Peptides against a protein of PDB entry 4GXB. Designs and how they scored, part 64

Target 1, 277 residues: chain A of PDB entry 4GXB
Amino acid sequence: VPTEEVSLEVLLSNGQKVLVNVLTSDQTEDVLEAVAAKLDLPDDLIGYFSLFLVREKEDGAFSFVRKLQEFELPYVSVTSLRSQEYKIVLRKSYWDSAYDDDVMENRVGLNLLYAQTVSDIERGWILVTKEQHRQLKSLQEKVSKKEFLRLAQTLRHYGYLRFDACVADFPEKDCPVVVSAGNSELSLQLRLPGQQLREGSFRVTRMRCWRVTSSVPLPSGSTSSPGRGRGEVRLELAFEYLMSKDRLQWVTITSPQAIMMSICLQSMVDELMVKKS

## One batch from the design tools (peptide; aimed at target 1 R211 S214 L235)

Design b2_p27_1 (made by RFdiffusion4)
Pose (drawn by RFdiffusion4):
Structure b2_p27_1 (pose): chain A 263 residues (1-190, 198-221, 229-277), chain P 27 residues (1-27)
Amino acid sequence: VPTEEVSLEVLLSNGQKVLVNVLTSDQTEDVLEAVAAKLDLPDDLIGYFSLFLVREKEDGAFSFVRKLQEFELPYVSVTSLRSQEYKIVLRKSYWDSAYDDDVMENRVGLNLLYAQTVSDIERGWILVTKEQHRQLKSLQEKVSKKEFLRLAQTLRHYGYLRFDACVADFPEKDCPVVVSAGNSELSLQLREGSFRVTRMRCWRVTSSVPLPSGGRGEVRLELAFEYLMSKDRLQWVTITSPQAIMMSICLQSMVDELMVKKS
Amino acid sequence: SMQEILEKLAAGEPLDFTFDNPAFDPD
């Protein structure tokens, strides 16, 4: 891509706009640093956040497509799709909530975690009852951002990433499920199954050839993971999802974080 | 690996990628 200065909108998890001037040839880290500079996020906290390509739904919710890699050009990544429904999003990119402590020591870092947690509750990524949700919106007005976040850290599925509803062959073939990734596991809500990352020997992403539109081709995508169900018993679990690649990215990210910790 | 996947997708070719888990624990 010829080098040219452009304006790029990067959204926070709640949809707040962050406008940055970047080059068409800038890579992911350059764009991330420009967003951090605009938000006044310290350099030493940039590594706790990443940029994601998402599809914004009619209701404003985001369906995560992929985390942008180091080699990618974010302006090109989103513009090449030729559709205004695709957005670049900034979101925390670690899994263990112990790292929230490092981020919350800074006012901007705290504000970012607060904003995405409020959105996570509003969009049902964090699981609460109708009554609890009522209480939370109230506590939100009455408590500091820090106090609100400490409470949110104890809520079901805090720190998880939720995927569009899809199907899986667990427990039975073609079961409708909601899959979420977090806390070193995949959660399949059918009833529920919890599949620990440390129990997955490997996982595979497969795709059909592109098929005519039922002007965009369609592809059947699957994410299958080989799971140690019990001693010396491995079983494949298959998820059919247009977000199979994002699920694979989350599994790799969670495995990588476990290994960094182990080291 | 992610770049190879994006190249396959841009070429319209099927995917068949397997990732081994170094954190796998049989015990």

Design b2_p27_1_s1 (made by RFdiffusion4, then SolubleMPNN; from b2_p27_1, 8 letters changed)
Fold by OpenDDE base, seed 3:
Structure b2_p27_1_s1 (fold): chain B 277 residues (1-277), chain A 27 residues (1-27)
Amino acid sequence: as target 1 above (277 residues)
Amino acid sequence: MLQEILERLAAGEPLDVTVENPVFDPN
């Protein structure tokens, strides 16, 4: 693609649009810097955020496709899909809530975290009780962003990325699950008819490895995942997990977001490596 | 890892990528 100046739309988690003028040849970091500049986000806080490719659903919910990588050209990455449902979203890219303290010191950073958190709660990514919801709404009405975030930081799945409903072979074969990534773990939530919500927590430190695979389903295979046309590529994320002492077991998640899940795993691992050093 | 994944997807090639976890604690 020839280098041209273009207008690129980047969304915040709450759907707020940020328009930036960039070159088609600008890499992810260049675009991120442009977005930061547009928002008046300080340079030293840019590293706490990333650009994500998402698919916007009819209800406005975002299905995360992948984190845009350093080598990518965001304009090309999003426009090449030739569908208006694909968007670029700015979101925080760290997992440890301790880093919120750094970001919250700046007005723009605070606003970004606040907007993201509000959105995550509204979308049900962060799990709240009725009482907690009432408290959060009260704080929101008062526009007490810091207090809102402090309360939110205590909530279940704060800072997690929630994926679309998918299928796993845990706890048994072909279980419908909702996967969330955060706090150095994958959370697999299962709700069987008439049963309470069950959650399996898989800590990254207990994963020996993970594997991403693609396959083409056989036409006759009855296990057409709802919403995938016959012949669509099946993506799976598998990880080998230390279930008990010296007992490793593979857990496999079948999801169109398997790539994004693997990116999350890598990102969590990277953050843990930084902390260990 | 991700670069490989994206390249293979773009090429229409099957994916089979395994990543060893450096923070794995067997204890």
Scores: peptide ipSAE 0.602, ipTM 0.937, DockQ to the pose 0.790
OpenDDE base, seeds 1, 2, 4, 5: peptide ipSAE 0.600, 0.602, 0.600, 0.601; ipTM 0.936, 0.936, 0.937, 0.936

Design b2_p27_1_s2 (made by RFdiffusion4, then SolubleMPNN; from b2_p27_1, 9 letters changed)
Fold by OpenDDE base, seed 4:
Structure b2_p27_1_s2 (fold): chain B 277 residues (1-277), chain A 27 residues (1-27)
Amino acid sequence: as target 1 above (277 residues)
Amino acid sequence: MMEEILERLRAGEPLDVTVENPVFNPD
């Protein structure tokens, strides 16, 4: 792609649009810096955020495809998909809520975290009780962003990334699950017929390894699952998990977001590594 | 790793990438 100046749209979690002028040849960091400058985000806070490639759903929700890598050209990455459904989103990219303290010290950082958190609650990524919801609403009405975040930090799945409903082979084959990544774990939520909501928590420290695979579904002659076109690549994330003492078991998640899940795992691992140093 | 994944995906090649977890703690 020839180097040209272009206008690139980057969305916040709440759908707010940030327009930046960049070069088509600008790498991810260059674009991120441009976004930060547009938002008046201080340079020292840029590292707490990343750019993500997402698919915007009809309801406005975002399906995270992957984090844009350092070597990527965001403009090219998004436009090459030739679909208006794909967007670039700015989101915080750390897992430990302790880092919120650093970000919240700045007005812009605070606003970004607040907007993201509100969005995550609205989307059901953060789980709230009725009472908690009332409290949060009250704080929103008061525009008490810091207090809102402090309360939110105590909520279930705060800081998690929620994925689209998918399928796992745990606890049984072909179980419909909702996967969320956060707090150094993958959370698998499922509701089996006639059963209560169940959650499996898989801590990263108990994963020996993980595996990302792709396959082309064999044209199963008879049961064309109507929704998957004959040529769609099936992605899977598998991880080998220490279920109990000396018992390793593979858990496999079948999801178009398997790559994003693997990125989350790597990111959580990286953060844990930093904490050990 | 991610570079390889993206390259293979773009090329329409099958993926099979395993990552060993350095923070795995069985104890």
Scores: peptide ipSAE 0.626, ipTM 0.948, DockQ to the pose 0.794
OpenDDE base, seeds 1, 2, 3, 5: peptide ipSAE 0.625, 0.625, 0.625, 0.625; ipTM 0.947, 0.948, 0.948, 0.947

Design b2_p27_1_s3 (made by RFdiffusion4, then SolubleMPNN; from b2_p27_1, 11 letters changed)
Fold by OpenDDE base, seed 5:
Structure b2_p27_1_s3 (fold): chain B 277 residues (1-277), chain A 27 residues (1-27)
Amino acid sequence: as target 1 above (277 residues)
Amino acid sequence: MLKEIDELLAKGQPLDVTFENPVFDPE
């Protein structure tokens, strides 16, 4: 792609559009800096956010494809897909809510976290009770952003990234599940017909390793992936989990977002490594 | 690693990548 100046649209979690003028050859960090400048986000807070490639669904929800890496050219990454459904989204990129304190000290940072959190609640990524919802709405009406976030930080799956419905082989083969990543874990939610919601929490520290694979499904294959037809590439994320003392078991998730899940795992691992040092 | 993944996918080649977890605690 020839190097030229272009207008690039970057979305916030709530769908707010940020237009930046960048070069087609600008790398991810360059674009991120441009977005930060446009928003008046201080340089020292840029590292708390990342750019993500997402697919916008008809209902306006975002399906995360991957985190844009340092080597990528965001303009090329998004435009090469030749679909208007693909967008670039700015989102916080840390897992420990303690880092919110640093970000919230700045007006722009506070606004970004607030907008993201509101969106995550509205999309059902953060789980709320009826009473909690009432409290959140009250705070939202008062525009008490800090108080809103403090309450939100106590909610189930705060800071989690929710994936599209997919399939896992746990607890049984071909189980429909909703996977969420956050708090150094993968949460697998399962609701079987006539049964209560079940959740499996898989802590990263109990994963010996994880594996990403791609394959072309066989015509006789029993595993179905939502939204994929025959002959399409099937992606899987598998992790070897310490179920009990000295007992490792593989869990496999079949999902088009397997790569994104792997990126989340790596990101959580990286953050944990920093804490250990 | 991601670049490699994308390249493989673009070429229709099978992907098989394993990541060892340095924070794994076997207890």
Scores: peptide ipSAE 0.555, ipTM 0.882, DockQ to the pose 0.778
OpenDDE base, seeds 1, 2, 3, 4: peptide ipSAE 0.553, 0.551, 0.553, 0.551; ipTM 0.881, 0.881, 0.882, 0.883; seed 2 fails the geometry check

Design b2_p27_1_s4 (made by RFdiffusion4, then SolubleMPNN; from b2_p27_1, 8 letters changed)
Fold by OpenDDE base, seed 3:
Structure b2_p27_1_s4 (fold): chain B 277 residues (1-277), chain A 27 residues (1-27)
Amino acid sequence: as target 1 above (277 residues)
Amino acid sequence: MMQQILELLAAGQPLDVTVENPVFDPD
């Protein structure tokens, strides 16, 4: 692709648009730096954020496809899909909330975290009680961003990435689940008819390995996920989990976001490695 | 890992990628 100057739109978590002028040949870091410059985010905070490829749903919600990799060309990556549904989103890329302290010291960083957190709450990624919601709204009305974040940091699934509803073989075969990644774990939540919300927590440190696979579903198979045409690629994420002492069991998640899930796992692992070093 | 996945996807090849977890702690 010839190197040309282009305008690229990058969205914040709340849908705010950031337009940057970049080259088609600019890699992910180059684009990220351009976005940071546009937002007046200091250089030392750039590393706390990443660019993500997402599919925007009709309701404006984002389905995360993948984190843009260092070798990618964001302009090419998004435009090659030839669909207006695909967007590039800026989001924080760390898991430990302790890093929020570093980011919050800067006005722009604070604003980014605030906007993301508000969005995550609105989307139901962060779980809140009625009372907590009231408190958060009060703080939001006062535009007390720091206090808002401090309260949010205490909430269930703060800092988690929530995926679209999918299917897992845990706790039972073909179980509908909502997967969330955060706090060095995968959370699998299910609500069966007439039952309370159940959650399975799978800590990354208890995963021996994980596997991403693709397959073509058989035409006659009942496994046609609603909304996927016959012959669409089925993606799965499987991980081998230490269920008990010396007992490893594979857990398999069937999701079009399996790749993104694997990226989250790798990212969490990477962060843990840094902490152990 | 991710590079391999993206390359395979771009090539229209089936994915079968396993990643060993370096922070696995069985103890």
Scores: peptide ipSAE 0.615, ipTM 0.943, DockQ to the pose 0.749
OpenDDE base, seeds 1, 2, 4, 5: peptide ipSAE 0.612, 0.614, 0.614, 0.614; ipTM 0.942, 0.942, 0.943, 0.943

Design b2_p27_2 (made by RFdiffusion4)
Pose (drawn by RFdiffusion4):
Structure b2_p27_2 (pose): chain A 263 residues (1-190, 198-221, 229-277), chain P 27 residues (1-27)
Amino acid sequence: VPTEEVSLEVLLSNGQKVLVNVLTSDQTEDVLEAVAAKLDLPDDLIGYFSLFLVREKEDGAFSFVRKLQEFELPYVSVTSLRSQEYKIVLRKSYWDSAYDDDVMENRVGLNLLYAQTVSDIERGWILVTKEQHRQLKSLQEKVSKKEFLRLAQTLRHYGYLRFDACVADFPEKDCPVVVSAGNSELSLQLREGSFRVTRMRCWRVTSSVPLPSGGRGEVRLELAFEYLMSKDRLQWVTITSPQAIMMSICLQSMVDELMVKKS
Amino acid sequence: SEFEHPEAFSVHADPEVTERALAERES
């Protein structure tokens, strides 16, 4: 892509706009640094956040497509799709909530975690009852951002990433499920199954050839993971999802974080 | 037992997945 200065909108998890001037040839880290500079996020906290490509739904929710890799050009990644529904999003990119402690030591880092947690609750990524949700919106007005986040860290599925509803062959073939990734596991809500990353020997992403539109082709995508169900018993679990690649990225990210910790 | 360095595989145009997608379309 010829080098040219352009304006790029990067959204926070709640949809707040962050406008940055970047080059069409800037890579992911360059764009991330420009967003951090605009938000006044310290350099030493940039590594706790990443940029994601998402599809914004009619209701404003985001369906995560992929985390942008180091070699990618974010302006090109989003513009090449030729659709205003696709957005670049900044979100925390670590899994263990112990890292929230490092981020919350800074006012901007705390503000970012607070904003995405509020959105996570509003969009049902964090699981609460109708009554609890009522209480939370109230506590939100009455408590500091820090206190609100400490409470949110104890809520069900805090720190998880939720995927569009899809199907899986667990427990039975073609079961409708909601899949979420977090806390070193995949959660399948059918009843529920919890599949630990440390019990996955491997996983595979497969795709059908592109098919005529039922002007965009369609592809059947699957994410299958080989799971140690019990001693010396491995079983494949298959999820059929247009977000199979994002799920695979989350599994790799969670495995990588476990290994960094082990080291 | 647990796994520390699991492997990720990617297959494009997988025959079994393609056949299943086509059978669903014919239905």

Design b2_p27_2_s1 (made by RFdiffusion4, then SolubleMPNN; from b2_p27_2, 15 letters changed)
Fold by OpenDDE base, seed 3:
Formats: structure tokens, C-alpha cells, sequence
Structure b2_p27_2_s1 (fold): chain B 277 residues (1-277), chain A 27 residues (1-27)
């Protein structure tokens, strides 16, 4: 691709558009720096955020495809798909809420976290009770961003990335689940017929390994990936989990977002390694 | 949106497994 100056649109979680002038040859970090500069985000806070490739759904919700890698050219990565559904989104890229303290000390950082959190609540990624929702709305009306975030930090699935509904072989085969990644775990939420809502927690610290596979299922009608026709490429994330002492079991999630899930797993592990170092 | 408290199934991490798993990933 020839090196040219182009205008690139980067979205915040709430859909706010940030236009930056970059080169087609600019790598992910270059674009991230450009976005930071546009937002007046300090250099020392850039590392708390990443650029993600997402697919915008009809309702405006984002289905995360993957995190843009360091060697990628964001302009090329998004435009090569030749679909207006694909966008680049800026989002925080750490998991431990303790890092919020660093980001919140800056006005721009605070605004970014606030916007993301509001969006995550509105999209149902962060789970709230009626009373909590009332409290959050009150704080939002007062535009008390710090207090809003402090309350949000106590909420279920704060800081999690929620994936589109998919299927898993846990707790039973072809079980519809909603997967969320955060707090060093994969949370699998499900409601089986006649049962209450359940959540299975799979801590990354108990995952021996994981892998992503792609396959073309047989047209036999068994175990089709949600949203995909028979014979289409099916992505699966499988991880070997320590269910009990000396008992490893494979758990497999079938999802078009399997790659993103694996990226989350690696990211969570990396952060844990940093904390333990 | 609003939710009811789900029945949660969680198994605590094993320090030995954690160390081994992290070491393997770092290699």
C-alpha cells in the first residue's frame, strides 16, 4: 500500500467519533498516539488503552473482533474489509480496576473511563440491580464522574468484555451461553429451561492451556455456529480447565469471537504476570 | 440492564497450577 495521508475515524465506546490524520503506513501505536493527541490524553496514559476492530451491529452495539496488533496498519486493517460495519474503537486495555486510579487522575482519562462505563452499563455488559441503576442515574445527572466510577467498580462484571450470544459444551452440549471476559476469568452465563440464571466462572489461573480452531462443519445439521450457515467456517475456543484436583477437562466455546476471546485470555494472563513480577 | 443474582459456580485458583501455567505461557 502506498504511503499516503488519510483521515481515519476512531470511535469511543459511546460512539463518539475521533478523526485523526495519519499515514496509511502508520502502525497501531502511531494511530493510538494520534488519537491520544487529538483527545489531549497524556503520553503516560496511552498505554492504558488499545485500539480494537469491531463490527457495529444494527442497534449500534459493538461486536469486538480483535485487538489491533502492534505491527498492524489500522487504516489498512479496517478499510480492507470494505464494509461500513467495521470500525476501530478505543477502549481501556487493562483488567484490574486498580489501574483506574491512575487513569482517573487525568481529566481526559476520567472522561474516557466514564464514557466507556456508561456505555457498558447501557449495553448490559455491566450488570446492575434496579437500585444500583437508580443510584447510577442520579450520579450521571449530577455529572459526578468519579463517584459514578467508584460505584460502577463495585458492580458485577465491571471491566468485563461481553461477547455475543454463542454456544458451549458446558454445562451440557450445545448450550446457549453468554460469555464475558474480565477479572482474570471467563464468565459463562446461561439459563436452561426451567432453571434460574447461572454463571460458570473459569479462572485463567486454572486454565492449563487454550487454543482457537477453525473448521467447516458437515452439513449434517449438528452443532451449527450461531449466525452461521451450514458449511461455513466455525471458530472455537477450547481451554483445558482444572475442574478439581488432578482433573482436567476441556471446555469448548463455539463463537465467531473465539479469536477475541483468546486475545482476552492472553491479555489477562499477561497482566497477571506483570502483577506477580 | 437489570439482573437477578445468578447462581455462581467458581473454583479458586491453584497457586501451583498458576505458576506452572504462567511459566509455560511466558516460555
Amino acid sequence: as target 1 above (277 residues)
Amino acid sequence: ETFENPQRYEVEGDPAVTAEALAARAA
Scores: peptide ipSAE 0.047, ipTM 0.568, DockQ to the pose 0.023
OpenDDE base, seeds 1, 2, 4, 5: peptide ipSAE 0.032, 0.029, 0.022, 0.024; ipTM 0.532, 0.503, 0.539, 0.537

Design b2_p27_2_s2 (made by RFdiffusion4, then SolubleMPNN; from b2_p27_2, 11 letters changed)
Fold by OpenDDE base, seed 2:
Structure b2_p27_2_s2 (fold): chain B 277 residues (1-277), chain A 27 residues (1-27)
Amino acid sequence: as target 1 above (277 residues)
Amino acid sequence: EEFLNPERFEIEGDPEVTARALAERAA
């Protein structure tokens, strides 16, 4: 792609549009800096955010595809897909809520976290009771952003990234699950027939390894995932988990977002390593 | 020590949100 100045749209979690003038040849960090500048986000806070490639669903929700890598050209990455459904989204890129304290010290950072959190609650990514929701709404109405975030930080799946409903082989084969990544874990939410809604927690510290595999099902294969056409690429995330002392078990998640899940896993591990240093 | 059972607890919050998402996949 020839180097040209273009207007690139970057969305916040709530769908707010940030238009930046960048070069088609600008790399991810360049675009991120442009977005930060547009938002008046201080340079020292840029590192707390990343750009993500997402697919906007019909209901306006975002299906995260992957984090844009450093070497990527965001304009090219999004436009090459030739679908208006694909967007670039700015989102916080750390997991430990303790880092919120750093970001919240700045007005712009506070606003970004607030907007993201509101969106996550509205989308059901953060799990809230009716009473908690009432409390949050009250704080939102008062525009008490700091208090809102402090309350939100205590809620289940605060800071998690929620994936589209998919399938796992745990606890049983072909179980419909909702996977969320956060707090150094993969959370698998499921409801088996006749059972209560349950959450399986897989801590990254107990994962020996993980891998993403890609395969093309045979046309005659009976394992056609519901909602996928014959011959579509099947992505799987498999991780080997320490279930108990000296007992490792593979868990496999079949999802188009397997790549994003793996990115989250690595990101969580990386953050844990930073904390240890 | 960390709880070793991966199926950790019943989900708290609004169960309908997750249930709906699961139903969409099951459909």
Scores: peptide ipSAE 0.022, ipTM 0.511, DockQ to the pose 0.035
OpenDDE base, seeds 1, 3, 4, 5: peptide ipSAE 0.021, 0.019, 0.021, 0.016; ipTM 0.505, 0.502, 0.509, 0.463; seed 3 fails the geometry check

Design b2_p27_2_s3 (made by RFdiffusion4, then SolubleMPNN; from b2_p27_2, 12 letters changed)
Fold by OpenDDE base, seed 1:
Structure b2_p27_2_s3 (fold): chain B 277 residues (1-277), chain A 27 residues (1-27)
Amino acid sequence: as target 1 above (277 residues)
Amino acid sequence: ETFENPEGYRVEGDPEVTQRALEERAR
């Protein structure tokens, strides 16, 4: 692609648009720096954020596809998909809420975390009780961003990435689940017929390994679910988990977001390694 | 592609106990 100056749209978690002028040849870091400059985010805070490729759903929610890699050209990566539903999103890229303290010291960093957190609550990614919701609304009305974040940091699934509803083979085969990644775990929420909501926690420190696989379903003559056209690739994330002493078991999640789940696992492990060093 | 966990797998609590505690909170 010839090097040309282009206008690129990058979204914040709340859907706010940031327009940056970049070169088609600019890599992910170059684009991230351009976004930071446009927002007046200081250079020392750029590393706390990343660019993600997402698919915008009809309701305006984001389905995370993957993190953009360093060698990628964001303009080419998004435009090559030839669909307006694909967007680039800026989001924080760390898991430990302790790093919020560094980001919150800056006005722009504080605003980014606040906007992301408000959006995550509104989308149901962060779980809140009625009383907590009342407290959060009161703080939002007062525009007390720091106090809002301090309360939010105590909430269930704060800092988690929530995935679209999918299927797992645990605790039962073909079990519908909602997966969330955060706090060095995969959380699997499920509601079986006639049962209460259950949550399974899979800590990364108990995963021996994981893998992503792709397969093309053979046209089995039976009822192809009307929504998957002939030839859709099935993605699966499988991880080997220490269920008990000396007992490893494979757990498999079938999801179009299996790649993103794998990226989250790697990212959580990487962060844990940095803390040990 | 298979990714090995460089942190290894260690016993941090009992997963079954953790699962029960999570189920009790959901009630």
Scores: peptide ipSAE 0.340, ipTM 0.712, DockQ to the pose 0.039
OpenDDE base, seeds 2, 3, 4, 5: peptide ipSAE 0.029, 0.033, 0.032, 0.047; ipTM 0.580, 0.608, 0.588, 0.538; seeds 2, 3, 4 fail the geometry check

Design b2_p27_2_s4 (made by RFdiffusion4, then SolubleMPNN; from b2_p27_2, 13 letters changed)
Fold by OpenDDE base, seed 5:
Structure b2_p27_2_s4 (fold): chain B 277 residues (1-277), chain A 27 residues (1-27)
Amino acid sequence: as target 1 above (277 residues)
Amino acid sequence: EEFLNPESFVVLDDPAVTAAALAARAA
């Protein structure tokens, strides 16, 4: 790809468009810096955010595909897919809410966290009770961003990434689940026949290992995923979990977002290691 | 003892939370 100056569109979580002029040869950090400059985000806060490749659904929701790596060329990465549904999104890239304190000290950082949190609540990524919803709406009407975030930080799944509905082999084979990643865990929400909606927690500290595999279904096979065409590649995330003392069990999640899930796992582990150092 | 079993799962019984989760499953 020849080096040329181009206009690149980067979206915030709420869909706000940020247009930046970059070179096709600019790497991820170069583009991130350009976005930060456009938003007037200070240099010392750039590291709290990352660029993600997402697929925009018809309803405007984002399905996260992967985090853009440092060596990548964002313009090439997104345009090579030759589909307008793929977008580049700016989002915070840390898990511990304690880091919010650093970001919130700056007006632009505060606005970014606020916009992201509002979007996550509206999209149902953050779970709220009726009373919490009322309180959040009141604070939003007052445009009290700091108070809004302080309340949001106490909510279930604050800071989590929510994935599209998929299938797991736990607790039963072919069990429909909704997976979320955050707080050093994979959260699985499910409702078995005749049971209440329930949530299980798989802590990364109890995962011995994980892997992503891919397979191609036979043309005669049926498609179990509404968002995937017949014969498309099937991705699976499998992790070996310590169910009890000295007892390991493999859990497999079948999802087109298996790669993104594995990226989240590694990211959470990395952050935990930093905290321990 | 099990670290993850039916008793370790939390029940989500708030209608607003339930509705959000079910909507995601249907989408």
Scores: peptide ipSAE 0.161, ipTM 0.662, DockQ to the pose 0.029
OpenDDE base, seeds 1, 2, 3, 4: peptide ipSAE 0.084, 0.022, 0.018, 0.007; ipTM 0.538, 0.521, 0.489, 0.454; seeds 1, 2 fail the geometry check

Design b2_p27_3 (made by RFdiffusion4)
Pose (drawn by RFdiffusion4):
Structure b2_p27_3 (pose): chain A 263 residues (1-190, 198-221, 229-277), chain P 27 residues (1-27)
Amino acid sequence: VPTEEVSLEVLLSNGQKVLVNVLTSDQTEDVLEAVAAKLDLPDDLIGYFSLFLVREKEDGAFSFVRKLQEFELPYVSVTSLRSQEYKIVLRKSYWDSAYDDDVMENRVGLNLLYAQTVSDIERGWILVTKEQHRQLKSLQEKVSKKEFLRLAQTLRHYGYLRFDACVADFPEKDCPVVVSAGNSELSLQLREGSFRVTRMRCWRVTSSVPLPSGGRGEVRLELAFEYLMSKDRLQWVTITSPQAIMMSICLQSMVDELMVKKS
Amino acid sequence: LDLHLITEGPEEFDARAAVEATNEFLR
């Protein structure tokens, strides 16, 4: 892409706009640093956040397509799709909530975690009852951002990433499920199954050839993971999802974080 | 339908292949 200065909108998890001037040839880290500079996020906290490509739904929710890799050009990644429904999003990119302690030591870092946690609750990524949700919106007005986040860290599925509803062959073939990734596991809500990353020997991402539109081709995608169900018993679990690659990226990210910790 | 491998993890995961495949799907 010829080098040219452009304006790029980067959204926070709640949809707040962050406008940055970047080059069409800037890579992911360059764009991330420009967003951090605009938000006044310290350099030493940039590694706790990443940029994601998402599809914004009619209701404003985001369906995560992929985390942008180091070699990617974010301006090109989003513009090449030729659709205003695709957005670049900044979101925390670690899994263990112990890292929230490092981020919350800074006012901007705390504000970012607070904003995405509020949105996570509003969009049902964090699981609360109708009554609890009522209480939380109230506590939100009455408590500091820090106190609100400490409470949120104890809520069901805090720190998880939720995927569009899809199907899986667990427990039975073609079961409708909601899949979420977090806390070193995949959660399949059918009843529920919890599949620990440490019990996955491997996973595979498969696709059909592109098919005529039922002007965009369609592809059947699957993410299958080989799971140690019990001693010396491995079983494949298959999820059929247009977000199979994002799920694979989350599994790799969670495995990488576990290994960094082990080291 | 026949399904073809994009990538496998954790040892053989290919981020470039996953990006290329995503771009082909979305375009």

